Peptides against a protein of PDB entry 6JX3. Designs and how they scored, part 58

Target 1, 85 residues: chain A of PDB entry 6JX3
Amino acid sequence: AEFRLRPEISVAQTDYGMVLLDGRSGEYWQLNDTAALIVQRLLDGHSPADVAQFLTSEYEVERTDAERDIAALVTSLKENGMALP

## One batch from the design tools (peptide; made by RFdiffusion4, then SolubleMPNN)

Design b2_p23_3_s1 (from b2_p23_3, 6 letters changed)
Fold by OpenDDE base, seed 4:
Structure b2_p23_3_s1 (fold): chain B 85 residues (1-85), chain A 23 residues (1-23)
Amino acid sequence: as target 1 above (85 residues)
Amino acid sequence: KPYVAPTITNLSKSPPETISAGA
């Protein structure tokens, strides 16, 4: 349901963009602009459908592709230890 | 605007490793 980061993950805005930092291990990941936008909106409480609508309204992307990319990103964030299952 | 698929980059690795998180 609700997209949430793991409790040990913090969000930082750096010169390189949004970074998700694991405060326990020190591992950290940089998100590109699209990934950061998606994560920001999800953390703000928007649904994946909301985010897909936003992407298609702002960018040259089809709805199906946007939805697939959002789902893939969420999966990657979960699998790589940043988001809660 | 042009669309770029989402990516995440593990900066902890040397060299950093970028993973395409989209299509």
Scores: peptide ipSAE 0.760, ipTM 0.936, DockQ to the pose 0.925
Fold by OpenDDE base, seed 2:
Structure b2_p23_3_s1 (fold): chain B 85 residues (1-85), chain A 23 residues (1-23)
Amino acid sequence: as target 1 above (85 residues)
Amino acid sequence: KPYVAPTITNLSKSPPETISAGA
């Protein structure tokens, strides 16, 4: 399934990193560098598997751990109102 | 490079609340 942000969510690049702002509620979330990287690649159309491969090639992380972390992030973004289910 | 698990931080809360979105 395609990863998409909810329509009310806007992305801001700040000195503190990527921020996702909910234009309806006013809630806003700061992503750390890893989370931002994952979100950016997913929004660009890369699959979670693609992102996992990228992470393992660039960082000291095992494939299984990368896949788990990507899945957990996606779940968190959905549960906290940023990504579409 | 060293790997850091993904996190998201709710900045609209006081204090901000960080969720570990990975292990």
Scores: peptide ipSAE 0.758, ipTM 0.935, DockQ to the pose 0.928
Fold by OpenDDE base, seed 3:
Structure b2_p23_3_s1 (fold): chain B 85 residues (1-85), chain A 23 residues (1-23)
Amino acid sequence: as target 1 above (85 residues)
Amino acid sequence: KPYVAPTITNLSKSPPETISAGA
């Protein structure tokens, strides 16, 4: 399934990195560099498998760990009201 | 490059709350 942000969520780029803003509640979340990279690639249409391959090619991380971290991030974004189920 | 697991931080909380979104 396609990764997609909830309609009330907007993306802001700050000096401290990517921030996701909830336009209804005012809640906002700062992503670290790795989280921002994953979200950016998913929003660009890359699959989680594509992102995992990218991470293992650029960083000192095993494929299984990359896949698990991507899945965990996606779950967190869904559970905390940023991404659609 | 060294790998850092993904995290998200709720800045609307006081104090901010960081969730480890990876291993």
Scores: peptide ipSAE 0.761, ipTM 0.936, DockQ to the pose 0.925
Fold by OpenDDE base, seed 1:
Order: C-alpha cells, then structure tokens, then sequence
Structure b2_p23_3_s1 (fold): chain B 85 residues (1-85), chain A 23 residues (1-23)
C-alpha cells in the first residue's frame, strides 16, 4: 500500500527536527532523524524496499532490521493518526 | 554511520511521550 499522510497532517521543519502536526486536533509529533528520513523518502515516492536499501547503505543496520523498523514506524504513524491506513 | 532506530515523540502530552517505532 502507498504511504500517505492524512489530509489534516502538515509537515514542519523545526529547530527540533521534523514535526507532524494535526491541524484539526492540535496533536503534534516530533520525529527523530531516522524517522524523518524514512517518512521523507516514503513521501517522495520511494518504496519501503527502497528506503531499506538506503538505510543499509548509509547506516550500520542489517536489511531485515531496517525493513522491520520501517514497517514498525509506518504502523505507529497510522495508529497515532498521522498516516492513512 | 551508527544507526538509531526511528522514534516519534508526542509533544502534545505533558510530559512528552516518546515511542520507539523500531527495534
């Protein structure tokens, strides 16, 4: 499935890092650098597989671990109201 | 580079709540 943010979610770059803001509820989440990287690449149209490949090429992480982390992040973003199911 | 698992922090809560979104 294609990764997409909910329409009420906006992305902001702050001094604290990437923030996802819910314009309706006011809830907002700060992403660490890894989460921000994953989200940005997914929003740019890269597949989870593409992102996993990128992570393994840049960081000390195994492919399977990268894939699991990407999936877990996507799940968290969906469950916490930021990404569409 | 060293790898850090993805995390998200709910800044709306007091105190903020960080969720480890990876391994």
Amino acid sequence: as target 1 above (85 residues)
Amino acid sequence: KPYVAPTITNLSKSPPETISAGA
Scores: peptide ipSAE 0.759, ipTM 0.935, DockQ to the pose 0.913

Design b2_p23_3_s2 (from b2_p23_3 with L8I E13A T18V S23A)
Fold by OpenDDE base, seed 2:
Order: C-alpha cells, then structure tokens, then sequence
Structure b2_p23_3_s2 (fold): chain B 85 residues (1-85), chain A 23 residues (1-23)
C-alpha cells in the first residue's frame, strides 16, 4: 500500500533535523537521518523494497535488516499518528 | 558507509522520548 502522511502532519527541516509536526495536537517528532531518508523515499513513491535496495547499496546493512527497519519505522509512524494506515 | 538504524524522537514529550524504529 502507498505510504502517506496524515493530512494534519507537516514536514519541516529544523535545528533538530527533519521534523514531523501534527498541526492538530502540536505533537512533533524528530527523525534521525536514516528515518528521514526512508520517509523521503517512501513519500516520493519508492516501495519499501526500493528503499531497502537503496539502503543496502549506500550503507553497511544487510537486506533483511534494512527491510525490517523500514517496516518497523512505518509501523511506528502509523502507531504514533504520523502516517495513514 | 556506517548504518544507523532509524529512530524517531517525540520532541513534544517531557522529557523527549526516543523510539528506536529499527534494529
């Protein structure tokens, strides 16, 4: 399924790095560089498989680990109110 | 290059809360 942020979520680049801000609740989350990279690529329409391939080509990470990390991040973003189910 | 697992940090929490969303 397509990865999408909830409509109330905005993306900002701040002193804290990439931040996702909930315009309704005021909650906001900083993404580390890896998380930001994953989110950016997913939002650009790349599949999790595409992102995993990218990560393994750029970083010292195994494909299985990359795939699990992507899935875990997506789950966290959904559970914490940033991404649509 | 070195891989750092993805994390998200709730900056609005007091204190801020880091969630490891990866290995």
Amino acid sequence: as target 1 above (85 residues)
Amino acid sequence: KPYVPPTITNLSADPPRVISAGA
Scores: peptide ipSAE 0.730, ipTM 0.924, DockQ to the pose 0.917
Fold by OpenDDE base, seed 3:
Structure b2_p23_3_s2 (fold): chain B 85 residues (1-85), chain A 23 residues (1-23)
Amino acid sequence: as target 1 above (85 residues)
Amino acid sequence: KPYVPPTITNLSADPPRVISAGA
């Protein structure tokens, strides 16, 4: 399924990294560099498998670990009200 | 490059809450 942010969520770039902002409540989340990279690629239309391949090619991480981290991040974004289920 | 797992931090929480991959 396509990864999408909830309609009320906007993306902001700050000097400290990517921030996801809830325009309704004002709640906001800061992503570390890895999380931001994953989210950016997913929003750009890459699949989780594509992102895992990218991570293993650029970073010292095994494929299975990359896949689990991507899945866990996506789950967290959904559970914390940023991404659509 | 060294790999750092993805994390998100709720900055609006008091205190801010860090969520790591798998949490």
Scores: peptide ipSAE 0.730, ipTM 0.920, DockQ to the pose 0.745
Fold by OpenDDE base, seed 4:
Order: structure tokens, then C-alpha cells, then sequence
Structure b2_p23_3_s2 (fold): chain B 85 residues (1-85), chain A 23 residues (1-23)
């Protein structure tokens, strides 16, 4: 399924890095560099498998760990109101 | 490059709260 942010969520680049802002509640979340990279690629239409391949190619991480981390991030973004189910 | 697992931090919380979204 396509990864999408909720319509009330906007992306900002700040001194803290990539931030996701909820325009309704005022909640906002900072993503570390890895999380930002994953989100950016998913929003660009890459699959989780694509992102995992990218991570293992660029970073010292095993495929299984990359896949698990991507899934965990997506779950967190959904559970915390940033990504659509 | 060294790998850092993804994290998200609720900056609107007081104090801010880090959620480790990976391992």
C-alpha cells in the first residue's frame, strides 16, 4: 500500500532537521536523519523493500534489521497520527 | 556509513519525548 501522510500533516525543514507538523493539533515531531530519509523515499513512491535495499547499500545495516526498522517507523507514524492507515 | 536506527521525537511535548522507531 502507498505510504501517505495525513492531510493535516505538513513537512518542515528546521534547525532540528525534518519535522512533521499537525496543522490541527499543533503537535510536531522531529525525525532523525535515518527516519527522514525513510519517510522521504516512501513519499517519493519507493516501496519498503526499495528503502531497505537503499539502506543496506548506503549504511552498515543488515537487510533484516533495515526492514524491521522501516516497519517500526511506519507503525509509529501511523500510531502517532502522522501517516494514513 | 555507520547506521543509526530511525527515531522520532515529540517536540511539542514538555519535555520532548523520544520514541525509538527502530532497533
Amino acid sequence: as target 1 above (85 residues)
Amino acid sequence: KPYVPPTITNLSADPPRVISAGA
Scores: peptide ipSAE 0.730, ipTM 0.924, DockQ to the pose 0.924
Fold by OpenDDE base, seed 1:
Structure b2_p23_3_s2 (fold): chain B 85 residues (1-85), chain A 23 residues (1-23)
Amino acid sequence: as target 1 above (85 residues)
Amino acid sequence: KPYVPPTITNLSADPPRVISAGA
């Protein structure tokens, strides 16, 4: 399925990194560099497989670990109200 | 480069709550 943020979510770039803000509730989340990289690439239309390949090419991480981390992050973003199901 | 798993931190929580690797 295609990764998309919920309509009420805004993306902000701050001195502390990428932040996702819920314009309705006011809740907001800070993403670390890895999470921000994953989200940015997914929003640009890259598949999770594309992102996993990118992570393994740039970082000291195995493909299976990258895939699990991407999936877990996506699940968390959905469960915490930032991404559409 | 060294790899750090993805984390998200709920900054609006009191206290803020960190979720590591989406867990």
Scores: peptide ipSAE 0.728, ipTM 0.920, DockQ to the pose 0.774

Design b2_p23_3_s3 (from b2_p23_3, 7 letters changed)
Fold by OpenDDE base, seed 3:
Structure b2_p23_3_s3 (fold): chain B 85 residues (1-85), chain A 23 residues (1-23)
Amino acid sequence: as target 1 above (85 residues)
Amino acid sequence: KPYVAPTITNLSRTPPETISNGA
């Protein structure tokens, strides 16, 4: 399925990076640059495979490692209430 | 470019002094 944020989650850009804010609970998470890049591309409609290809083309990372990191991030975002399952 | 693994940090539930993998 397509990656989507939960309806109550909003995105904010801060001086220190991307933050995801839960408008109902007030809980918020800070993303590092790589996480922000991945989330932005997923929200733009790119598949995890697309993102992995992008990461390997731009950064010193193996495809398998990129895929694992993307999957782990997506899982974390879902489990921590930011992304829809 | 050098690669840094993606990280997320819960700023609402973690005291600032214990946050080590934020943005």
Scores: peptide ipSAE 0.661, ipTM 0.905, DockQ to the pose 0.513
Fold by OpenDDE base, seed 1:
Structure b2_p23_3_s3 (fold): chain B 85 residues (1-85), chain A 23 residues (1-23)
Amino acid sequence: as target 1 above (85 residues)
Amino acid sequence: KPYVAPTITNLSRTPPETISNGA
């Protein structure tokens, strides 16, 4: 299924990086550059496999490691209330 | 270029209690 943020989540770009703000609870989360890149590509409609391919082409990371990191990030975003399950 | 694993940080939660140990 496609990756989507929850409706109450707003995206902000700050000097310290991408931030996701929960408009209902008031909680907010900072993403590092890699996490922001992954989220942006997923929101653009790329699959996790597409993102893994992109990461291995741009960064010094093995495919298996990229796939694991993407999966872990997506799980974290869902479990912490930022992404739809 | 160098790879850094993705991370997220909750900026709104209170950090855990800490104890100064002098070291």
Scores: peptide ipSAE 0.666, ipTM 0.906, DockQ to the pose 0.360
Fold by OpenDDE base, seed 4:
Order: sequence, then structure tokens, then C-alpha cells
Structure b2_p23_3_s3 (fold): chain B 85 residues (1-85), chain A 23 residues (1-23)
Amino acid sequence: as target 1 above (85 residues)
Amino acid sequence: KPYVAPTITNLSRTPPETISNGA
């Protein structure tokens, strides 16, 4: 299944970096640069495997670590109400 | 490039002094 944000979530670029804002609850979350990069690639239609390959090619990270970090981020985004299940 | 693990921070529940002001 494709990665999608919930309809009430807005994306903003701020002085603090990328922020996801819930227009209904008012909750908002800051993403660090790596998280923002992952989210942007997922929203562009890349699979988690694609993103892991990208991270290992661009950064000093092992494939298994990248995969685990991506999975943890996706789970967190879903469980904290930002991404659709 | 050096790798930094992805993080998310709930700003709505975080005091200003603990919020990073860098992008």
C-alpha cells in the first residue's frame, strides 16, 4: 500500500524544519532532515525498500539500520495520526 | 555523508526551550 498522509495533515516548511500539522486537533510535529527526506520520497511513491537503498547510497548507514529506521518512522507516523494505515 | 536517524518531535507538547530552532 502506498504511503499517504491523513487528509487533515498539512505540510509546512518552517524555521524549525519540516512540520506536519493536524488541522483538526492542532497537534504538530517537527521532522528532522532525515525524516523529512524519507517522508518526501515515500509521498513521491518510492517504497521503503527504495528509500533504504537511497539512504545507504547517500549516507554512512547500513542497509538493515536504514530499513529499521524507515519502518520505525512509518509506524510512528501512523500511530501518531499523521499517516493513513 | 554522515547519517542521522530520523526523528519526529511533538512541538505542541514541547516547551520552547527544548525545541530545536534549526532546520
Scores: peptide ipSAE 0.650, ipTM 0.904, DockQ to the pose 0.443
Fold by OpenDDE base, seed 2:
Structure b2_p23_3_s3 (fold): chain B 85 residues (1-85), chain A 23 residues (1-23)
Amino acid sequence: as target 1 above (85 residues)
Amino acid sequence: KPYVAPTITNLSRTPPETISNGA
């Protein structure tokens, strides 16, 4: 399934990293560089598997760890109201 | 490159003393 942000979520690129702002609640979240990279690639249409492959090719991380981290991030984004189920 | 696990931080609910810079 396609990864998408909820319609009320805005993305801001700041000097401190990617920020996701909920236009309804006013809550806002800071993503670290890795999370921002993952979200950007998912929003561009890459699958979690694609992203895992990318991470293992660019960073010192094993495939299984990358996949787990991506899944955990996606879950967090959904549970915290930023990504659509 | 060194790998850092992805993290998200709710700045709106984070205590002020733990925030060194804005968003």
Scores: peptide ipSAE 0.635, ipTM 0.904, DockQ to the pose 0.417

Design b2_p23_3_s4 (from b2_p23_3, 7 letters changed)
Fold by OpenDDE base, seed 4:
Structure b2_p23_3_s4 (fold): chain B 85 residues (1-85), chain A 23 residues (1-23)
Amino acid sequence: as target 1 above (85 residues)
Amino acid sequence: KKYVAPQITNLSTDPPKTISAGA
């Protein structure tokens, strides 16, 4: 399924990294570099499998760990009101 | 490169709350 942010969520680049801002509530979340990278690639249309492949090619991480981390991030973004179900 | 698991931090709470979304 396509990964999409909720319509009220905007992306900002700050000195602290990528920030996802809820324009309705004012709540905002900072993403670390890995999370930001995953989100950017997903928003660009890459599948979780694509992202996992990318992570294993660029970082010292095993495929299964990358896939699990991507899934966990997506779940967190959905549960915390940033990504659409 | 060294891998760091994805993390998100709620900056709107006091104090900010970090969630490690991965291993």
Scores: peptide ipSAE 0.765, ipTM 0.939, DockQ to the pose 0.935
Fold by OpenDDE base, seed 1:
Structure b2_p23_3_s4 (fold): chain B 85 residues (1-85), chain A 23 residues (1-23)
Amino acid sequence: as target 1 above (85 residues)
Amino acid sequence: KKYVAPQITNLSTDPPKTISAGA
């Protein structure tokens, strides 16, 4: 399924990195560089497989590990109210 | 480049809570 943020979530770029802000609850989350990169590419329409390929080309990470980490991040974003199921 | 697993940090809690999504 397509990765999509919940409509109440806004993306902000700060000196500390990407922040996802819930405009309803006021909760906000800071993403580290890797998480921000994954989210940006998913929002741009790249598949998890595309993102995994990108990570393995840019970083010292194996494909299987990249795929696992992408899946884990997506799950976390859904569970913590930032991404749609 | 060195790889760091994706992390998200809830800045609205005291103290902030970090979740490592991955290894």
Scores: peptide ipSAE 0.765, ipTM 0.939, DockQ to the pose 0.920
Fold by OpenDDE base, seed 2:
Structure b2_p23_3_s4 (fold): chain B 85 residues (1-85), chain A 23 residues (1-23)
Amino acid sequence: as target 1 above (85 residues)
Amino acid sequence: KKYVAPQITNLSTDPPKTISAGA
């Protein structure tokens, strides 16, 4: 399925990195560099598999770990109200 | 280069709450 943010979520690039702001609740989350990279690529239309391949090519991480971390991030973003189910 | 697991931090809580979304 396509990864999408909820419509009330806005993305801001700040000195603290990528921030996701909920325009309804006011809740906001800061993403570290890895999380931001993953989200950016997913929003650009890359599949989780594409992102995993990218991570393994750029970082010292195993494919299985990359895939797991991507899945975990997506789950967290959904559970915490940032991404659509 | 060194890999860091993805993390998200809720900045609207006191104190901020970090979730390590990975290993």
Scores: peptide ipSAE 0.764, ipTM 0.939, DockQ to the pose 0.929
Fold by OpenDDE base, seed 3:
Structure b2_p23_3_s4 (fold): chain B 85 residues (1-85), chain A 23 residues (1-23)
Amino acid sequence: as target 1 above (85 residues)
Amino acid sequence: KKYVAPQITNLSTDPPKTISAGA
């Protein structure tokens, strides 16, 4: 399934990194650099597998660990009301 | 480059709450 943000969520770039803002509730989350990178690439249409490949090429991380972390992030974004299920 | 696991921080809570995804 394609990764998509909920319609009420907007993306903002701040001096402290990417922030996801809920326009209805006002709740907002700050992403660290790795999370922001993953979200940006997913929103650009890259698959989780593509993102994992990218992470392993740029960082000292194993493919399996990258895939796990991407999946965990996606789950967290869904569970915390930012991404569509 | 050194890898850091993805993290998200809820800035709406007091104090802010960080969730480490994966690790």
Scores: peptide ipSAE 0.766, ipTM 0.940, DockQ to the pose 0.916

Design b2_p23_4_s1 (from b2_p23_4, 9 letters changed)
Fold by OpenDDE base, seed 5:
Structure b2_p23_4_s1 (fold): chain B 85 residues (1-85), chain A 23 residues (1-23)
Amino acid sequence: as target 1 above (85 residues)
Amino acid sequence: FVEVERIETGVGLDTFISRLAPA
């Protein structure tokens, strides 16, 4: 299924980078540059495999590292109540 | 901006793409 944020989560762009906001709790999560890029591409409809391929083709990163980071991020976002399972 | 809880991926990958602007 397509990656989706929970309804109460919104995205804000700040001078420090991408921030996820929980409209109900008021909590803020700041993503580093890698996480922000991954989230943006996933929200645009790219699959995790697409994103991994993109990262390896555009930057000096290994496929296995890209896959691990994407998986870890998605897991974290789901476990912390930001993304739908 | 307010103090935020940081969600981060690997340092190496972050370093390689740190120059990119958000889409």
Scores: peptide ipSAE 0.028, ipTM 0.525, DockQ to the pose 0.195
Fold by OpenDDE base, seed 4:
Structure b2_p23_4_s1 (fold): chain B 85 residues (1-85), chain A 23 residues (1-23)
Amino acid sequence: as target 1 above (85 residues)
Amino acid sequence: FVEVERIETGVGLDTFISRLAPA
């Protein structure tokens, strides 16, 4: 399944990092650099498995840890109304 | 008013991203 943001969510780049903005509620969510990288790659069409491979190839992180954190982030984005189910 | 929350991963990758500066 394709990872997609909800229609009311927009992405803004700030001096403090990537921010997801809800155009209806006025809520916004700041991503740390790792989360921003994951979201960017998912939005570009890479699978969670692709992203995990990328993280483990570029940084000192275990595959299992990368997969778990990607899954947790995706779940959080969906549960908090930023990403489509 | 605006509500803000921070979404973070559980891995220490922020430090690695900053340090390694991948292409």
Scores: peptide ipSAE 0.028, ipTM 0.526, DockQ to the pose 0.122
Fold by OpenDDE base, seed 3:
Order: sequence, then C-alpha cells, then structure tokens
Structure b2_p23_4_s1 (fold): chain B 85 residues (1-85), chain A 23 residues (1-23)
Amino acid sequence: as target 1 above (85 residues)
Amino acid sequence: FVEVERIETGVGLDTFISRLAPA
C-alpha cells in the first residue's frame, strides 16, 4: 500500500529537523534525521524495500535492522495519527 | 499550547549508525 500522511497533517522543516503537525489537535512530532529521511523517501513513492536498500547502501546497518526500523516507524506514525492506515 | 513529542526510529540510526559512501 502507498504510504500517505493524513489530510490534517502538515510537514515543516526546521533548523532542528522535520516536523509533522496535526492541524486539528495542535500536536506535533519532531522526527530525528533518520526518520525524516525514511518519511521523505516513502512520500516520494519509494517502497519500504527501496528505503531499506538505500539505508544499507548509505549506512553501516544490516538489511534486517533497516527493515525493522522502517516498519517500526511506519507503525508509530499510523498509531500517532500521522499516517493513513 | 502545542504539545511536542519526538518520533524516533526503533534503532536510532542517526545516533548510532555512521553514514558511509554509497555502496
């Protein structure tokens, strides 16, 4: 399935990193650099598998760890109301 | 007020994993 943010979510770039803002609740989340990279690539249409391959090519990380980390982030974004199911 | 939380990856790659040249 295509990764998408919920319609009420806005994306902002700050000096401290990428921020996701819920326009209804006023809650927002600061993404760390790796999470921001993952989200940006997913929003650009890359699959989780594509992103995992990218991470392993750019970082000293195992493929299985990259895949697990991406899955955990996506789950977190959905559970916190940032991403569509 | 605005409530702020930090979303982190499970592993914390940006903290513990070094960037390398593309393989």
Scores: peptide ipSAE 0.027, ipTM 0.539, DockQ to the pose 0.128
Fold by OpenDDE base, seed 1:
Formats: sequence, structure tokens, C-alpha cells
Structure b2_p23_4_s1 (fold): chain B 85 residues (1-85), chain A 23 residues (1-23)
Amino acid sequence: as target 1 above (85 residues)
Amino acid sequence: FVEVERIETGVGLDTFISRLAPA
């Protein structure tokens, strides 16, 4: 399914990295560099499989590790109310 | 108050992306 952020979530680039802000609660989350890259690609319409392929082609990482981290991140974003299920 | 949380992925992948230039 299509990866989408919840409507109340806004994205900002800061000196500390990508930040997601919940406009309702006022909570915000800082993404590390790997998470920010994955989120950007998913929001651009790439599937998790596409992102895994991209990571393995651009960096010295194994496909299994890429798939694991993408899945874990997507789960975290959904559980913390940032991404739609 | 404002709550802040750092979203992390696996240490290994993060380290590779942080240290290595794209191929």
C-alpha cells in the first residue's frame, strides 16, 4: 500500500536533520540520517522493496539489513502516529 | 510541554550511510 504521513504531521529540515511535527499534540521526532533517507524515498512513491534495492546499490549494506531497517522504521512511524496504516 | 523522540534504525545501516559516500 501507499506510504503516507498522517495529515496532522508536518516535515521540516533542521540543522539536526529531518523532523516530524504533530500539529495536534505538539510532539516532534527527529529522524536519523538513515530514517530520513528511507522516509523521503517512500514519500516519493517508492515501495519498500525499491528502497531496499536503492540502499544496497548506493551503500555497502546487505539486502537483509536494508529490508529489516525499512520494516522497523515503517512500523515505528505507524505506531507513533506519524504514518497512516 | 513538547515531547521529543529520536527515531532510529539499525546501528549498522545508519553507520554505513553516515560514513560512506554513495557508490
Scores: peptide ipSAE 0.027, ipTM 0.534, DockQ to the pose 0.132

Design b2_p23_4_s2 (from b2_p23_4, 8 letters changed)
Fold by OpenDDE base, seed 2:
Formats: sequence, C-alpha cells, structure tokens
Structure b2_p23_4_s2 (fold): chain B 85 residues (1-85), chain A 23 residues (1-23)
Amino acid sequence: as target 1 above (85 residues)
Amino acid sequence: MVVVERVETGVGLDVSISRLAPA
C-alpha cells in the first residue's frame, strides 16, 4: 500500500530538522536524518523495497535490517498518528 | 523545546523520531 501522511500532518523543516506537525493538535515529531530520508523517499513514491535498496548503497547495512528499520519506522508513524494506515 | 517521547529502531540504521513539546 502507498505510504501517505494523514491529511492534518504537514512537513516542516525547522531548526530541529524535519518535523511532522499535526495541524489539529499542535503535536509534532522530529525525524532524525535517516528517518527523514526514508520518509521523503516513501512520499516520493518509492516502495519500502526501493528505499531499502537505496539505503544499502548509501550505508553499510544489510538489506534485511534496512527493510526492518523502514517497516518499524512506518509502523511508528502510523501508530503515532502521522501516517495513514 | 524538549523531547517528551522517542522511538528508535536501533537495528541496522540509526532511525528515530522524537516528539517535542515546550519545556
């Protein structure tokens, strides 16, 4: 399924880095650099597998670990109200 | 602003998100 942010979520670049802001509640989450990279690529339409392949070329990481980390991040974003299920 | 919650994957990559709020 396509990765999508919830409609109330906006992306902002701040002094904290990439932030996902809930326009209703005012809550926001700062993404670290790798998390931001993953989210940006997913939002651009790359599949988790695509992103994992990309990450293995940019970082010394096993494909399986990259895929796990992506999946875990996506799950966290969904569970914390930033991404659509 | 302070971190009030942090989620980390911590396996192959350094991936984390941190919920921030005023101190």
Scores: peptide ipSAE 0.611, ipTM 0.900, DockQ to the pose 0.872
Fold by OpenDDE base, seed 4:
Structure b2_p23_4_s2 (fold): chain B 85 residues (1-85), chain A 23 residues (1-23)
Amino acid sequence: as target 1 above (85 residues)
Amino acid sequence: MVVVERVETGVGLDVSISRLAPA
């Protein structure tokens, strides 16, 4: 399924880096550089497999680990109310 | 702002998200 943010979530660039803001609660989460890269590519329409391939080309990481890290991040974003199920 | 919650994968890549709140 397509990765999408919840409608109340917006992206902001701050001194802390990429931040996802909840326009209703006022809560927000800072993404580190790699997390931001993953989210940006997913939002651009790349599949998790595409992103994993990209990460293995850019970093010294095994494909399985890259796929696991992407899945874990997506799960966290869903569980914490930022991404749609 | 301060970090009040952090989620890290702890596997191949350094991937984390951190919930921030006023100090």
Scores: peptide ipSAE 0.616, ipTM 0.901, DockQ to the pose 0.859
Fold by OpenDDE base, seed 1:
Structure b2_p23_4_s2 (fold): chain B 85 residues (1-85), chain A 23 residues (1-23)
Amino acid sequence: as target 1 above (85 residues)
Amino acid sequence: MVVVERVETGVGLDVSISRLAPA
């Protein structure tokens, strides 16, 4: 399934970096640089496979590890109410 | 603001998200 944020979630750039904000509850999560990079590319329409390939070109990481890290991040974003299932 | 929860993947990349709340 395509990665999408929940309708109530907005993206903000703050003093703490990239933040995903729930406009209803006011809860928000700070993303570190690599997490933000992954989310931005997914929101731009790149597939997880595309993102994994990109990460292997930018960082010293194996493709399978990149794929695992992307999947884990996406799971966390879904479980914490930021991304749609 | 303070971090009240942190989630890290901890494998190939440094990937984390941190829930923030007022101190």
Scores: peptide ipSAE 0.606, ipTM 0.898, DockQ to the pose 0.873
Fold by OpenDDE base, seed 5:
Structure b2_p23_4_s2 (fold): chain B 85 residues (1-85), chain A 23 residues (1-23)
Amino acid sequence: as target 1 above (85 residues)
Amino acid sequence: MVVVERVETGVGLDVSISRLAPA
């Protein structure tokens, strides 16, 4: 399924990097550089497989590990209320 | 601001998200 943020989530670039802010609760999460790269590409319409391929070309990481990390990040974003299930 | 919760993956990439709150 397509990765999408929940409608109450705003994306901000701050002194702390990319931040996802929940407009209802006021909670927000900072993404580190790699997490932000993944999220940006997913939001741009790239599939997790596309992103994994990209990461293996840019970083010293195995495809399977990249896929696992992407999946884990997506799960975390869903579980913490930032992404739609 | 401080990190009050951090979620990291434990595999090939350094991927993390951190919930922030005022210090």
Scores: peptide ipSAE 0.614, ipTM 0.901, DockQ to the pose 0.861; fails the geometry check

